# Ledger of designs, part 12: peptides against a protein of PDB entry 6JX3

Target 1, 85 residues: chain A of PDB entry 6JX3
Amino acid sequence: AEFRLRPEISVAQTDYGMVLLDGRSGEYWQLNDTAALIVQRLLDGHSPADVAQFLTSEYEVERTDAERDIAALVTSLKENGMALP

## One batch from the design tools (peptide; aimed at target 1 N32)

Design b2_p16_3 (made by RFdiffusion4)
Pose (drawn by RFdiffusion4):
Structure b2_p16_3 (pose): chain A 85 residues (1-85), chain P 16 residues (1-16)
Amino acid sequence: as target 1 above (85 residues)
Amino acid sequence: LRFISAGPHVWIEQLA
């Protein structure tokens, strides 16, 4: 249940936002503010459920949408090689 | 390069 980045992933905070770099493939990605917030909270050890609660308390988003959006982001992070399955 | 919208306010973009 623990969200983890793949070992070769590095992170940078930049003027454009949070960036993830794959040290092996050389692919690098930009996360928007909400994606960065979700990833940071997941890396802190919070559950996706915790993050959904946070998002609905802080932003104009329904809980159901927050859960789906978090799930889709995590799936995308796995799909694109930034997060471990 | 890929742009992925995971929700209305959540996206990631490949830069390289």

Design b2_p16_3_s1 (made by RFdiffusion4, then SolubleMPNN; from b2_p16_3, 8 letters changed)
Fold by OpenDDE base, seed 3:
Structure b2_p16_3_s1 (fold): chain B 85 residues (1-85), chain A 16 residues (1-16)
Amino acid sequence: as target 1 above (85 residues)
Amino acid sequence: LRHIRTGPRTSITQLR
């Protein structure tokens, strides 16, 4: 399924990286560089498979490890109210 | 404030 942020979540680009802002609660989360890379690619319409391939080319990471890393991040973003289920 | 390491290379940090 398509990765999407919840409608109340906005993306802000800061000097320190990507921040996800909740317009309802006022809470916000900073992503580290790799997490931001994954989220940006997903939001741009790339599939998790596309992102995994990209990570294997950018880092010394095996394909299966990249896929698990993406899945774990997506799960955390959903569980913490940033991404739609 | 929460810091969540989601994987070996990924983390998210609650700032507010």
Scores: peptide ipSAE 0.734, ipTM 0.951, DockQ to the pose 0.910
OpenDDE base, seeds 1, 2, 4, 5: peptide ipSAE 0.733, 0.719, 0.731, 0.725; ipTM 0.951, 0.948, 0.950, 0.949

Design b2_p16_3_s2 (made by RFdiffusion4, then SolubleMPNN; from b2_p16_3, 8 letters changed)
Fold by OpenDDE base, seed 5:
Structure b2_p16_3_s2 (fold): chain B 85 residues (1-85), chain A 16 residues (1-16)
Amino acid sequence: as target 1 above (85 residues)
Amino acid sequence: LRHIETGPRTSIRQLR
């Protein structure tokens, strides 16, 4: 399934990292660098598998841990109203 | 030589 942000969500780059802003509620969330990297690649059309491979190539992380972290992040973004189900 | 996993963790934080 394609990863997409909800239409009311805007992406902003700040001095402290990527921020996702809900234009309707005014709520916003800051992503750490790893989360931002994952989101950017997913939005660019890379699959979670692609992103997991990328993370394992960039960091000393096991494939299974990368996959779990990606899944957890995506779930969190959906549950907090930032990404489409 | 064993590798210790120190990979970055993801996090999101709600701001106000």
Scores: peptide ipSAE 0.218, ipTM 0.702, DockQ to the pose 0.310
OpenDDE base, seeds 1, 2, 3, 4: peptide ipSAE 0.184, 0.099, 0.195, 0.185; ipTM 0.746, 0.711, 0.730, 0.728; seed 2 fails the geometry check

Design b2_p16_3_s3 (made by RFdiffusion4, then SolubleMPNN; from b2_p16_3, 7 letters changed)
Fold by OpenDDE base, seed 3:
Structure b2_p16_3_s3 (fold): chain B 85 residues (1-85), chain A 16 residues (1-16)
Amino acid sequence: as target 1 above (85 residues)
Amino acid sequence: LKHIETGPHTSITQLA
């Protein structure tokens, strides 16, 4: 399924990294650099498999760790109101 | 306010 942010969520690029802002509640979350990279690529239309390959190839992340990080990050973004289910 | 280490290389931090 396509990864999508909730419609009330906006993306801001800051000097401290990617921030996701909820325009209704005012809550906002900062992503660490690797999380931001994952989200950016997913939003650009890359599959989780594409992202895992990218992390292993470009950032020396082990494949199992990449797969876990992608899945767990997506789950957290959904659970914390940023991504659509 | 809330810091979540989602995995070994990823985290998200609620700022407000």
Scores: peptide ipSAE 0.725, ipTM 0.944, DockQ to the pose 0.900
OpenDDE base, seeds 1, 2, 4, 5: peptide ipSAE 0.711, 0.722, 0.723, 0.677; ipTM 0.944, 0.945, 0.944, 0.940

Design b2_p16_3_s4 (made by RFdiffusion4, then SolubleMPNN; from b2_p16_3, 8 letters changed)
Fold by OpenDDE base, seed 4:
Structure b2_p16_3_s4 (fold): chain B 85 residues (1-85), chain A 16 residues (1-16)
Amino acid sequence: as target 1 above (85 residues)
Amino acid sequence: LKTIETGPHTSIRQLR
């Protein structure tokens, strides 16, 4: 399934990282650098496997850690109302 | 407001 943000969520780039803003509630969340990279690549249509490979090759993150991070981040984004289920 | 450490290398921080 395609990773998608909820329609009310906007992405902003700041000097301190990616921010996801809920245009309805006014709530917003800042992603750390790795989380931002994951979200960017998923939004670009890369699969979780692609993203895991990217993290292992470009940022020297262990594959297992990358896979866990991706899955848990996606879950959290859904649970916190930023991504569609 | 909360910070969620989703994994070893990822986190999201609520700012508002």
Scores: peptide ipSAE 0.727, ipTM 0.952, DockQ to the pose 0.914
OpenDDE base, seeds 1, 2, 3, 5: peptide ipSAE 0.714, 0.715, 0.718, 0.723; ipTM 0.950, 0.950, 0.951, 0.951

Design b2_p16_4 (made by RFdiffusion4)
Pose (drawn by RFdiffusion4):
Structure b2_p16_4 (pose): chain A 85 residues (1-85), chain P 16 residues (1-16)
Amino acid sequence: as target 1 above (85 residues)
Amino acid sequence: HKLIHAGKHVWIERLH
């Protein structure tokens, strides 16, 4: 249940936002503010459920949408090689 | 660039 980045992933905070770099493939990605917030909280050890609660308390989003959006982001992070299955 | 909208306010984009 622990969200983990793949070992070769590095992170940078930039003027454009949070960036993830794959040191092996050389692919690098930009996360928008909400994606960065979700990833940071997941890396802290919070559950996706915790993050959904946070998002609904802080932003104009329904809990159901928050859960789906978190799930889709995590799926995308896995699909694109940034997060371990 | 590859852009993934994971939700209304959530996206990631591949820059390289």

Design b2_p16_4_s1 (made by RFdiffusion4, then SolubleMPNN; from b2_p16_4, 11 letters changed)
Fold by OpenDDE base, seed 5:
Structure b2_p16_4_s1 (fold): chain B 85 residues (1-85), chain A 16 residues (1-16)
Amino acid sequence: as target 1 above (85 residues)
Amino acid sequence: MKVIRTGRRTSITQLR
């Protein structure tokens, strides 16, 4: 399934990194640099597999660790109301 | 403030 943000969520770039803002509640979440990179690539239409390959090329990380970090991030974004199921 | 460490290298932080 395509990774999508909920329609009420906006992306903002700040001096401190990427922020996801809920336009209804006013709640917002800051992503660290690695989380922001994953979200950006997923929103650009890259698959989780493409993102895992990218992370393994940019960082000293095993493919299995990259896949787990991506899956955990996507789960948390869904559970915290930022991404569509 | 709620900090969620989603993985070894990823985190999200709820700002209030």
Scores: peptide ipSAE 0.424, ipTM 0.874, DockQ to the pose 0.875
OpenDDE base, seeds 1, 2, 3, 4: peptide ipSAE 0.047, 0.127, 0.152, 0.043; ipTM 0.628, 0.716, 0.717, 0.659

Design b2_p16_4_s2 (made by RFdiffusion4, then SolubleMPNN; from b2_p16_4, 12 letters changed)
Fold by OpenDDE base, seed 5:
Structure b2_p16_4_s2 (fold): chain B 85 residues (1-85), chain A 16 residues (1-16)
Amino acid sequence: as target 1 above (85 residues)
Amino acid sequence: MRVIRTGRRTSITQLR
């Protein structure tokens, strides 16, 4: 399934990194640099497999660790109301 | 402020 943000969520770039803003609740979440990179690539239409390959090539991360971090981030973004199920 | 560690290298931080 394509990764998508909920329609009420907007992306802001701040001095502290990427922030996801809920336009209804006013809640907002800052992503750390690696989380922001994953979300950006997913939003650009890259698959989780493409993102895992990218992380392994750019950061010397083990493939299994990259896949787990991506999956857990996506799950958390869904559970916290930022991404569509 | 609530930090959720989603992975070894990933985290999201609730600012509000």
Scores: peptide ipSAE 0.675, ipTM 0.945, DockQ to the pose 0.910
OpenDDE base, seeds 1, 2, 3, 4: peptide ipSAE 0.083, 0.101, 0.079, 0.087; ipTM 0.679, 0.670, 0.681, 0.663

Design b2_p16_4_s3 (made by RFdiffusion4, then SolubleMPNN; from b2_p16_4, 12 letters changed)
Fold by OpenDDE base, seed 4:
Structure b2_p16_4_s3 (fold): chain B 85 residues (1-85), chain A 16 residues (1-16)
Amino acid sequence: as target 1 above (85 residues)
Amino acid sequence: MRVIRTGRNTSITQLR
């Protein structure tokens, strides 16, 4: 399934990194640099497998660790109302 | 402020 943000969520770039803003509630979340990178690539239409390959190539991260981190981030974004299920 | 560590190198921080 394609990774998508909920319609009420907007993306802002700040000096402190990517922020996801809920336009309905006014809640917002800051992503750390690695989380922001993952979200950007997923939103650009890259698969989780593509993102994992990117992380392993750009950073000294094992493929299995990259896959786990991506999956856990996606789950958290869904559970916290930022991404569609 | 609520920090959720989503992975070894990933986190999200609720600011509101």
Scores: peptide ipSAE 0.706, ipTM 0.947, DockQ to the pose 0.925
OpenDDE base, seeds 1, 2, 3, 5: peptide ipSAE 0.700, 0.702, 0.703, 0.705; ipTM 0.947, 0.947, 0.948, 0.948

Design b2_p16_4_s4 (made by RFdiffusion4, then SolubleMPNN; from b2_p16_4, 11 letters changed)
Fold by OpenDDE base, seed 3:
Structure b2_p16_4_s4 (fold): chain B 85 residues (1-85), chain A 16 residues (1-16)
Amino acid sequence: as target 1 above (85 residues)
Amino acid sequence: MEVIETGRRTSITRLR
């Protein structure tokens, strides 16, 4: 399924990294560098498998670890109201 | 501010 942000979520690029802002609640979250990279690639239309391959190529990360990290991040973004289920 | 470690190398930080 396509990874999508909720309609009320906007993306800001700051000097400190990617920030996701909820226009309704006023909550906003800063992503660390790896989380931002994952989200950016997913929003660009890459699959989780593509992102896992990218992480294994750019970092010394095992494929299974990359897949688990991506899945856990996506789950958290959904649970915290940033991504559509 | 609340830091949530979402994975081994990923985190999100609530700023408000």
Scores: peptide ipSAE 0.681, ipTM 0.943, DockQ to the pose 0.859
OpenDDE base, seeds 1, 2, 4, 5: peptide ipSAE 0.660, 0.674, 0.671, 0.680; ipTM 0.940, 0.942, 0.941, 0.943

Design b2_p16_5 (made by RFdiffusion4; failed a check: a repeat of another design)
Pose (drawn by RFdiffusion4):
Structure b2_p16_5 (pose): chain A 85 residues (1-85), chain P 16 residues (1-16)
Amino acid sequence: as target 1 above (85 residues)
Amino acid sequence: KKPYVKPSITLLGTLP
């Protein structure tokens, strides 16, 4: 249940936002503010459920949408090689 | 509450 980045992934905070770099493939990705917030909280050890609660308390989003959006982001991070399965 | 922006990731490129 622990969200983890793949070992070769590095992170940078930039003027454009959070960036993830794959040190093996050389692919690098930009996360928008909400994606960065979600990833940061997941890396802190919070559950996706915790993050959904946070998002609904802080932003104008329904809990059901927050859960789906978190799930889709995590799936995308896995699909694109930034997060371990 | 703040306006919500759906989370997204964008590929910036590939390094050699």

Design b2_p16_5_s1 (made by RFdiffusion4, then SolubleMPNN; from b2_p16_5, 5 letters changed)
Fold by OpenDDE base, seed 3:
Structure b2_p16_5_s1 (fold): chain B 85 residues (1-85), chain A 16 residues (1-16)
Amino acid sequence: as target 1 above (85 residues)
Amino acid sequence: RRPYVRPSITRLGRLP
């Protein structure tokens, strides 16, 4: 299944980085640079495997760690009501 | 390859 944000979620680019805003609850979250990069690539249609490959090529991270971190982020985004299940 | 920082999200609060 493709990664998608919930319809009530808006993306804002701020001086502090990417921010996700829930237009219904008013809750908002800041993503650090790595999280923003992952989300941007997923929203562009890249698979988690694609993103893991990208991370390992660009950053000093092993494949297993990249995969774990992507999965954990996706889970967090879903559990906090930002991404569709 | 560049230094890696693990991804994180931080709840900033709720708009009034």
Scores: peptide ipSAE 0.764, ipTM 0.937, DockQ to the pose 0.946
OpenDDE base, seeds 1, 2, 4, 5: peptide ipSAE 0.764, 0.764, 0.764, 0.764; ipTM 0.937, 0.937, 0.937, 0.937

Design b2_p16_5_s2 (made by RFdiffusion4, then SolubleMPNN; from b2_p16_5 with K2R K6R L11R)
Fold by OpenDDE base, seed 3:
Order: C-alpha cells, then structure tokens, then sequence
Structure b2_p16_5_s2 (fold): chain B 85 residues (1-85), chain A 16 residues (1-16)
C-alpha cells in the first residue's frame, strides 16, 4: 500500500536532519540519514522493494537486512503516529 | 558501496 504521513505531521529539513512534527500533540522526532533516505523515497512513490534495491546498490548491506530495516522503520513510524496504517 | 547505518528515529520532545 501507499506510504503516507498522517495529515497532522509536518516535515522539517534541519541542519540536524529530517524532523517530523505532530501538529496536534507537539511531539517531534528526528530521523537519522538512513531513515530520512528511506522515508523520502517512499514518499516519492518508490515501493519498499525499490528502496531495498536502492540500499543494496549504494550501501554495504544485504538485501534481507535492507528489507528488514525498511519494514521495521515503517512499523515504527506507524506505531509512533507519524505514518498512516 | 558506502558504509551502512541502520535507520533510526529519536523522540526529541514535545513543543509547548
């Protein structure tokens, strides 16, 4: 399914990296470089499989590990109220 | 290929 942020979530590009802000609760989260890269590509319409292929082509990571890490990140973003289920 | 760092998110806090 399409990866989307919840409507109350704002994205800020800061000197410290990508930050996601919940406009209702005020909670905000920082993404490290890898997480930001994954989120950006998913929001651009790439599938998790596309992102895994991208990671394995550019970084020292195996396909299975890339897939696991993408899935875990997506789950975390949903569970912490940033991404739509 | 570049060194790989696992993705992570960190709660920074709550704005007033």
Amino acid sequence: as target 1 above (85 residues)
Amino acid sequence: KRPYVRPSITRLGTLP
Scores: peptide ipSAE 0.766, ipTM 0.938, DockQ to the pose 0.960
OpenDDE base, seeds 1, 2, 4, 5: peptide ipSAE 0.765, 0.764, 0.764, 0.765; ipTM 0.938, 0.937, 0.938, 0.938

Design b2_p16_5_s3 (made by RFdiffusion4, then SolubleMPNN; from b2_p16_5 with K6R L11R T14R)
Fold by OpenDDE base, seed 3:
Structure b2_p16_5_s3 (fold): chain B 85 residues (1-85), chain A 16 residues (1-16)
Amino acid sequence: as target 1 above (85 residues)
Amino acid sequence: KKPYVRPSITRLGRLP
């Protein structure tokens, strides 16, 4: 399924990294570099499998670990109200 | 290949 942010979420690029702001609650979250990279690729239409392949090609990480980390991040983004279910 | 850091998100707070 397509990865999408909730309509009330705004994306800001700051000197400290990617920040997601909930325009309704006012809550805002900072993503570290890896999380920002994953989110950017998912929003660009890459599948989790595509992102895992990208991570293993660019970084010192095994495929299984990359897949687990992507899944955990997506779950966190959904549970914290940033991404659509 | 580059060193890998696991992805993380951090709640910074709530705007007034």
Scores: peptide ipSAE 0.767, ipTM 0.938, DockQ to the pose 0.950
OpenDDE base, seeds 1, 2, 4, 5: peptide ipSAE 0.766, 0.765, 0.765, 0.766; ipTM 0.938, 0.938, 0.938, 0.938

Design b2_p16_5_s4 (made by RFdiffusion4, then SolubleMPNN; from b2_p16_5 with K2R K6R L11R T14R)
Fold by OpenDDE base, seed 3:
Structure b2_p16_5_s4 (fold): chain B 85 residues (1-85), chain A 16 residues (1-16)
Amino acid sequence: as target 1 above (85 residues)
Amino acid sequence: KRPYVRPSITRLGRLP
């Protein structure tokens, strides 16, 4: 399934990193560098498997750990109302 | 390869 943000979510690039703003609730969230990287690649159409491969090629992380971290982030984004189910 | 930091999100607050 395609990863997509909810329609009410806006993305802002700040000096402190990527921020997601919910235009309805007013809640806003900061992503750290790794989370922003993952979200950017998913929004560009890369699969979680693609992102895991990218992480293991660029960073000191094992495949299993990368996959777990991507899955956990996606879950958090959905549960906090930023990404579509 | 670069040092790895696990992904995180942090709620900053709510706009008025």
Scores: peptide ipSAE 0.766, ipTM 0.937, DockQ to the pose 0.963
OpenDDE base, seeds 1, 2, 4, 5: peptide ipSAE 0.764, 0.765, 0.764, 0.766; ipTM 0.937, 0.937, 0.937, 0.938

Design b2_p16_6 (made by RFdiffusion4)
Pose (drawn by RFdiffusion4):
Structure b2_p16_6 (pose): chain A 85 residues (1-85), chain P 16 residues (1-16)
Amino acid sequence: as target 1 above (85 residues)
Amino acid sequence: SKKPYVKPSITLLGTL
């Protein structure tokens, strides 16, 4: 249940936002503010459920949408090689 | 008050 980045992934905070770099493939990605917030919280050890609660308390989003959006982001991070399955 | 929500997204910037 622990969200983890793949070992070759590096992170940078930049003026554009949070960036993830794959040191093997050389692919690098930009996360928008909400994606960055979700990833940071997941890396802290919070569950996706915790993050959904946070998002609904802080932003104008329904809990159901928050859960789906978190899930889709995590799926995308796995699909694109930034997060371990 | 709550902030407007921006759906989380990731964008490929390129390959090094």

Design b2_p16_6_s1 (made by RFdiffusion4, then SolubleMPNN; from b2_p16_6 with S1P K7R L12R)
Fold by OpenDDE base, seed 5:
Structure b2_p16_6_s1 (fold): chain B 85 residues (1-85), chain A 16 residues (1-16)
Amino acid sequence: as target 1 above (85 residues)
Amino acid sequence: PKKPYVRPSITRLGTL
């Protein structure tokens, strides 16, 4: 399944990094650099497996840890109403 | 060389 943001979510690039804003509730969340990178690649159509491979090639992280972190982030984004289920 | 890795995180900033 394709990763997608909910239609009410806007992406903003701020001095503090990537921010996701819910246009209905007004809730907004900041993503750190790694989270922003993951989200950007997922939105560009890369699979979680693609992103894990990218992370292990670019950063000092093991594949298992990258996969865990990607999955946890996606879950958080869904649970907090930012990403579609 | 590979870069240092920081785990992804999200932080609730508030409500507009």
Scores: peptide ipSAE 0.772, ipTM 0.944, DockQ to the pose 0.970
OpenDDE base, seeds 1, 2, 3, 4: peptide ipSAE 0.771, 0.771, 0.772, 0.771; ipTM 0.944, 0.943, 0.944, 0.943

Design b2_p16_6_s4 (made by RFdiffusion4, then SolubleMPNN; from b2_p16_6 with K3R K7R L12R T15R)
Fold by OpenDDE base, seed 3:
Structure b2_p16_6_s4 (fold): chain B 85 residues (1-85), chain A 16 residues (1-16)
Amino acid sequence: as target 1 above (85 residues)
Amino acid sequence: SKRPYVRPSITRLGRL
């Protein structure tokens, strides 16, 4: 399934990194650099498998760890109302 | 060589 942000979510770049703002609740969340990278690639249409491959090629991380971390991030974004289920 | 890896993280900053 395609990864998508909820329509009320807007993205801002700040000195502290990527921030996601919920235009309805007013809640806002900071993503660290890795989370921002993953979200950007998913929004660009890359699959989680694509992102995992990218991470393992560029960073000191094993494939299984990358896959776990991507899945956990996606779950968190959905649970916290930023991404569509 | 490959870059150091930092696990992805999200942090709730607050509410406007």
Scores: peptide ipSAE 0.773, ipTM 0.943, DockQ to the pose 0.974
OpenDDE base, seeds 1, 2, 4, 5: peptide ipSAE 0.773, 0.772, 0.772, 0.773; ipTM 0.943, 0.942, 0.942, 0.943

Design b2_p16_7 (made by RFdiffusion4)
Pose (drawn by RFdiffusion4):
Structure b2_p16_7 (pose): chain A 85 residues (1-85), chain P 16 residues (1-16)
Amino acid sequence: as target 1 above (85 residues)
Amino acid sequence: SYERPSITRLEEPIDL
């Protein structure tokens, strides 16, 4: 249940936002503010459920949408090689 | 407001 980045992933905070770099493939990705917030909280050890609660308390989003959006982001992070299965 | 989470692969270099 623990979200983890793949070992070769590095992170940078930039003027454009959070960036993830795959040191092996050389692919690098930009996360928008919400994606960055979700990833940071997941890396802190919070569950996706915790993050959904946070998003609904802080932003104009329904809980159902927050859960779906978190799930889609995590799936995308796994699909694109930034997060471990 | 709420910005849906997204990731974008970058084709050009940026200042890290």

Design b2_p16_7_s1 (made by RFdiffusion4, then SolubleMPNN; from b2_p16_7 with E3Q D15E)
Fold by OpenDDE base, seed 3:
Structure b2_p16_7_s1 (fold): chain B 85 residues (1-85), chain A 16 residues (1-16)
Amino acid sequence: as target 1 above (85 residues)
Amino acid sequence: SYQRPSITRLEEPIEL
């Protein structure tokens, strides 16, 4: 299934980096640069496999590590109410 | 320099 944010979530670009805002609860979440990169590519329609390939090409990171990190981030975004299941 | 992805819940709202 495609990666999508929940409808109440807004994306903001700030001096602190990418921030996700829950319009209902008022909660804010800051993403580090790597997380922002992953989210941006997923929202653009790239698959987790695409993102893993991108990370291994841009950084000195192994494919298996990239895949794990993407999966963990996606899980976190879903569990914390930012991304749709 | 690869940094593992992270998200941090902010305790206070920030200026957007």
Scores: peptide ipSAE 0.707, ipTM 0.900, DockQ to the pose 0.855
OpenDDE base, seeds 1, 2, 4, 5: peptide ipSAE 0.704, 0.704, 0.704, 0.706; ipTM 0.898, 0.897, 0.898, 0.900

Design b2_p16_7_s2 (made by RFdiffusion4, then SolubleMPNN; from b2_p16_7, 5 letters changed)
Fold by OpenDDE base, seed 1:
Structure b2_p16_7_s2 (fold): chain B 85 residues (1-85), chain A 16 residues (1-16)
Amino acid sequence: as target 1 above (85 residues)
Amino acid sequence: GYQRPAITRLTEPIAL
């Protein structure tokens, strides 16, 4: 299914990287560079498999590690109210 | 090098 942020979530670029702000609760989260890259690609319509392939091509990371890391990030974003289930 | 993806809840004001 398509990865989407919740409607109340705003994306901001800061000196500390990408930040996701919940406009209702006021809570916000900083993404490190890898997380930001993953989110950007997912929002652009790439699948987790596409993103894993991209990560293994750009970094010294094994496919299985990339897949796990992407899945864990997506889960965290959903569980912390940033991404739609 | 590759860094595992991470999200960090911000509890102090930052420049957005």
Scores: peptide ipSAE 0.698, ipTM 0.891, DockQ to the pose 0.900
OpenDDE base, seeds 2, 3, 4, 5: peptide ipSAE 0.697, 0.698, 0.696, 0.698; ipTM 0.890, 0.890, 0.889, 0.891

Design b2_p16_7_s3 (made by RFdiffusion4, then SolubleMPNN; from b2_p16_7 with E3Q D15A)
Fold by OpenDDE base, seed 5:
Structure b2_p16_7_s3 (fold): chain B 85 residues (1-85), chain A 16 residues (1-16)
Amino acid sequence: as target 1 above (85 residues)
Amino acid sequence: SYQRPSITRLEEPIAL
């Protein structure tokens, strides 16, 4: 299924990187550069497999590690109320 | 170099 943020989540670009704001709770979450890259590509319609391929082409990271990291991030975003299940 | 993705809850709100 496609990756989507919850309707109440807003994305902001700051001097410190990408920040997600929950408009209901008021919580703010800062993403590091890798997390922001992953989220941006997923929101653009790329699959996790696409993102893993991208990471392995841009960084010295193994495919299995990239896949694990993407999955862990997506899980965190869902569990912390930022992404739709 | 590659950094594992991370998210951090901010204690204080920041401007959008």
Scores: peptide ipSAE 0.698, ipTM 0.893, DockQ to the pose 0.812
OpenDDE base, seeds 1, 2, 3, 4: peptide ipSAE 0.696, 0.696, 0.698, 0.696; ipTM 0.892, 0.892, 0.892, 0.892

Design b2_p16_7_s4 (made by RFdiffusion4, then SolubleMPNN; from b2_p16_7 with E3Q E11T)
Fold by OpenDDE base, seed 5:
Structure b2_p16_7_s4 (fold): chain B 85 residues (1-85), chain A 16 residues (1-16)
Amino acid sequence: as target 1 above (85 residues)
Amino acid sequence: SYQRPSITRLTEPIDL
């Protein structure tokens, strides 16, 4: 399934990193660099498998750890109202 | 180095 942000969510680039803003509630969340990288690639159309491969090529991280981290992030984004199910 | 991805709810205003 395609990763998509909810329509009310906007992406902002700040001095502190990527921020996701809910235009309805006014709530917003800051992403660390790894989370931002994952979200950017998913939004660009890369699959979770693509992202996992990218992470293992750029960082000293095992494939299984990368896959777990991507899945956990996606779950968090969905559960916290930023990404569509 | 690799850091686990994290999201943090912001409770103070920042410039967006």
Scores: peptide ipSAE 0.707, ipTM 0.900, DockQ to the pose 0.872
OpenDDE base, seeds 1, 2, 3, 4: peptide ipSAE 0.706, 0.706, 0.707, 0.704; ipTM 0.899, 0.899, 0.900, 0.898

Design b2_p16_8 (made by RFdiffusion4; failed a check: a repeat of another design)
Pose (drawn by RFdiffusion4):
Structure b2_p16_8 (pose): chain A 85 residues (1-85), chain P 16 residues (1-16)
Amino acid sequence: as target 1 above (85 residues)
Amino acid sequence: SKKPYVKPSITLLGTL
């Protein structure tokens, strides 16, 4: 249940936002503010459920949408090689 | 008050 980045992933905070770099493939990605917030909280050890609660308390989003959006982001991070299955 | 929500997204910037 622990969200983990793949070992070769590095992170930078930049003027554009959070960036993830794959040190093996050389692919690098930009996360928008909400994606960065979700990833940071997941890396802190919070559950996706915790993050959904946070998002609904802080932003104008329904809980159901928050859960779906978190799940889609995590799936995308796995699909694109930034997060471990 | 709550902030407007921006759906989380990731964008490929390139390959080094």

Design b2_p16_8_s1 (made by RFdiffusion4, then SolubleMPNN; from b2_p16_8 with S1P K7R L12R; failed a check: a repeat of another design)
Amino acid sequence: PKKPYVRPSITRLGTL

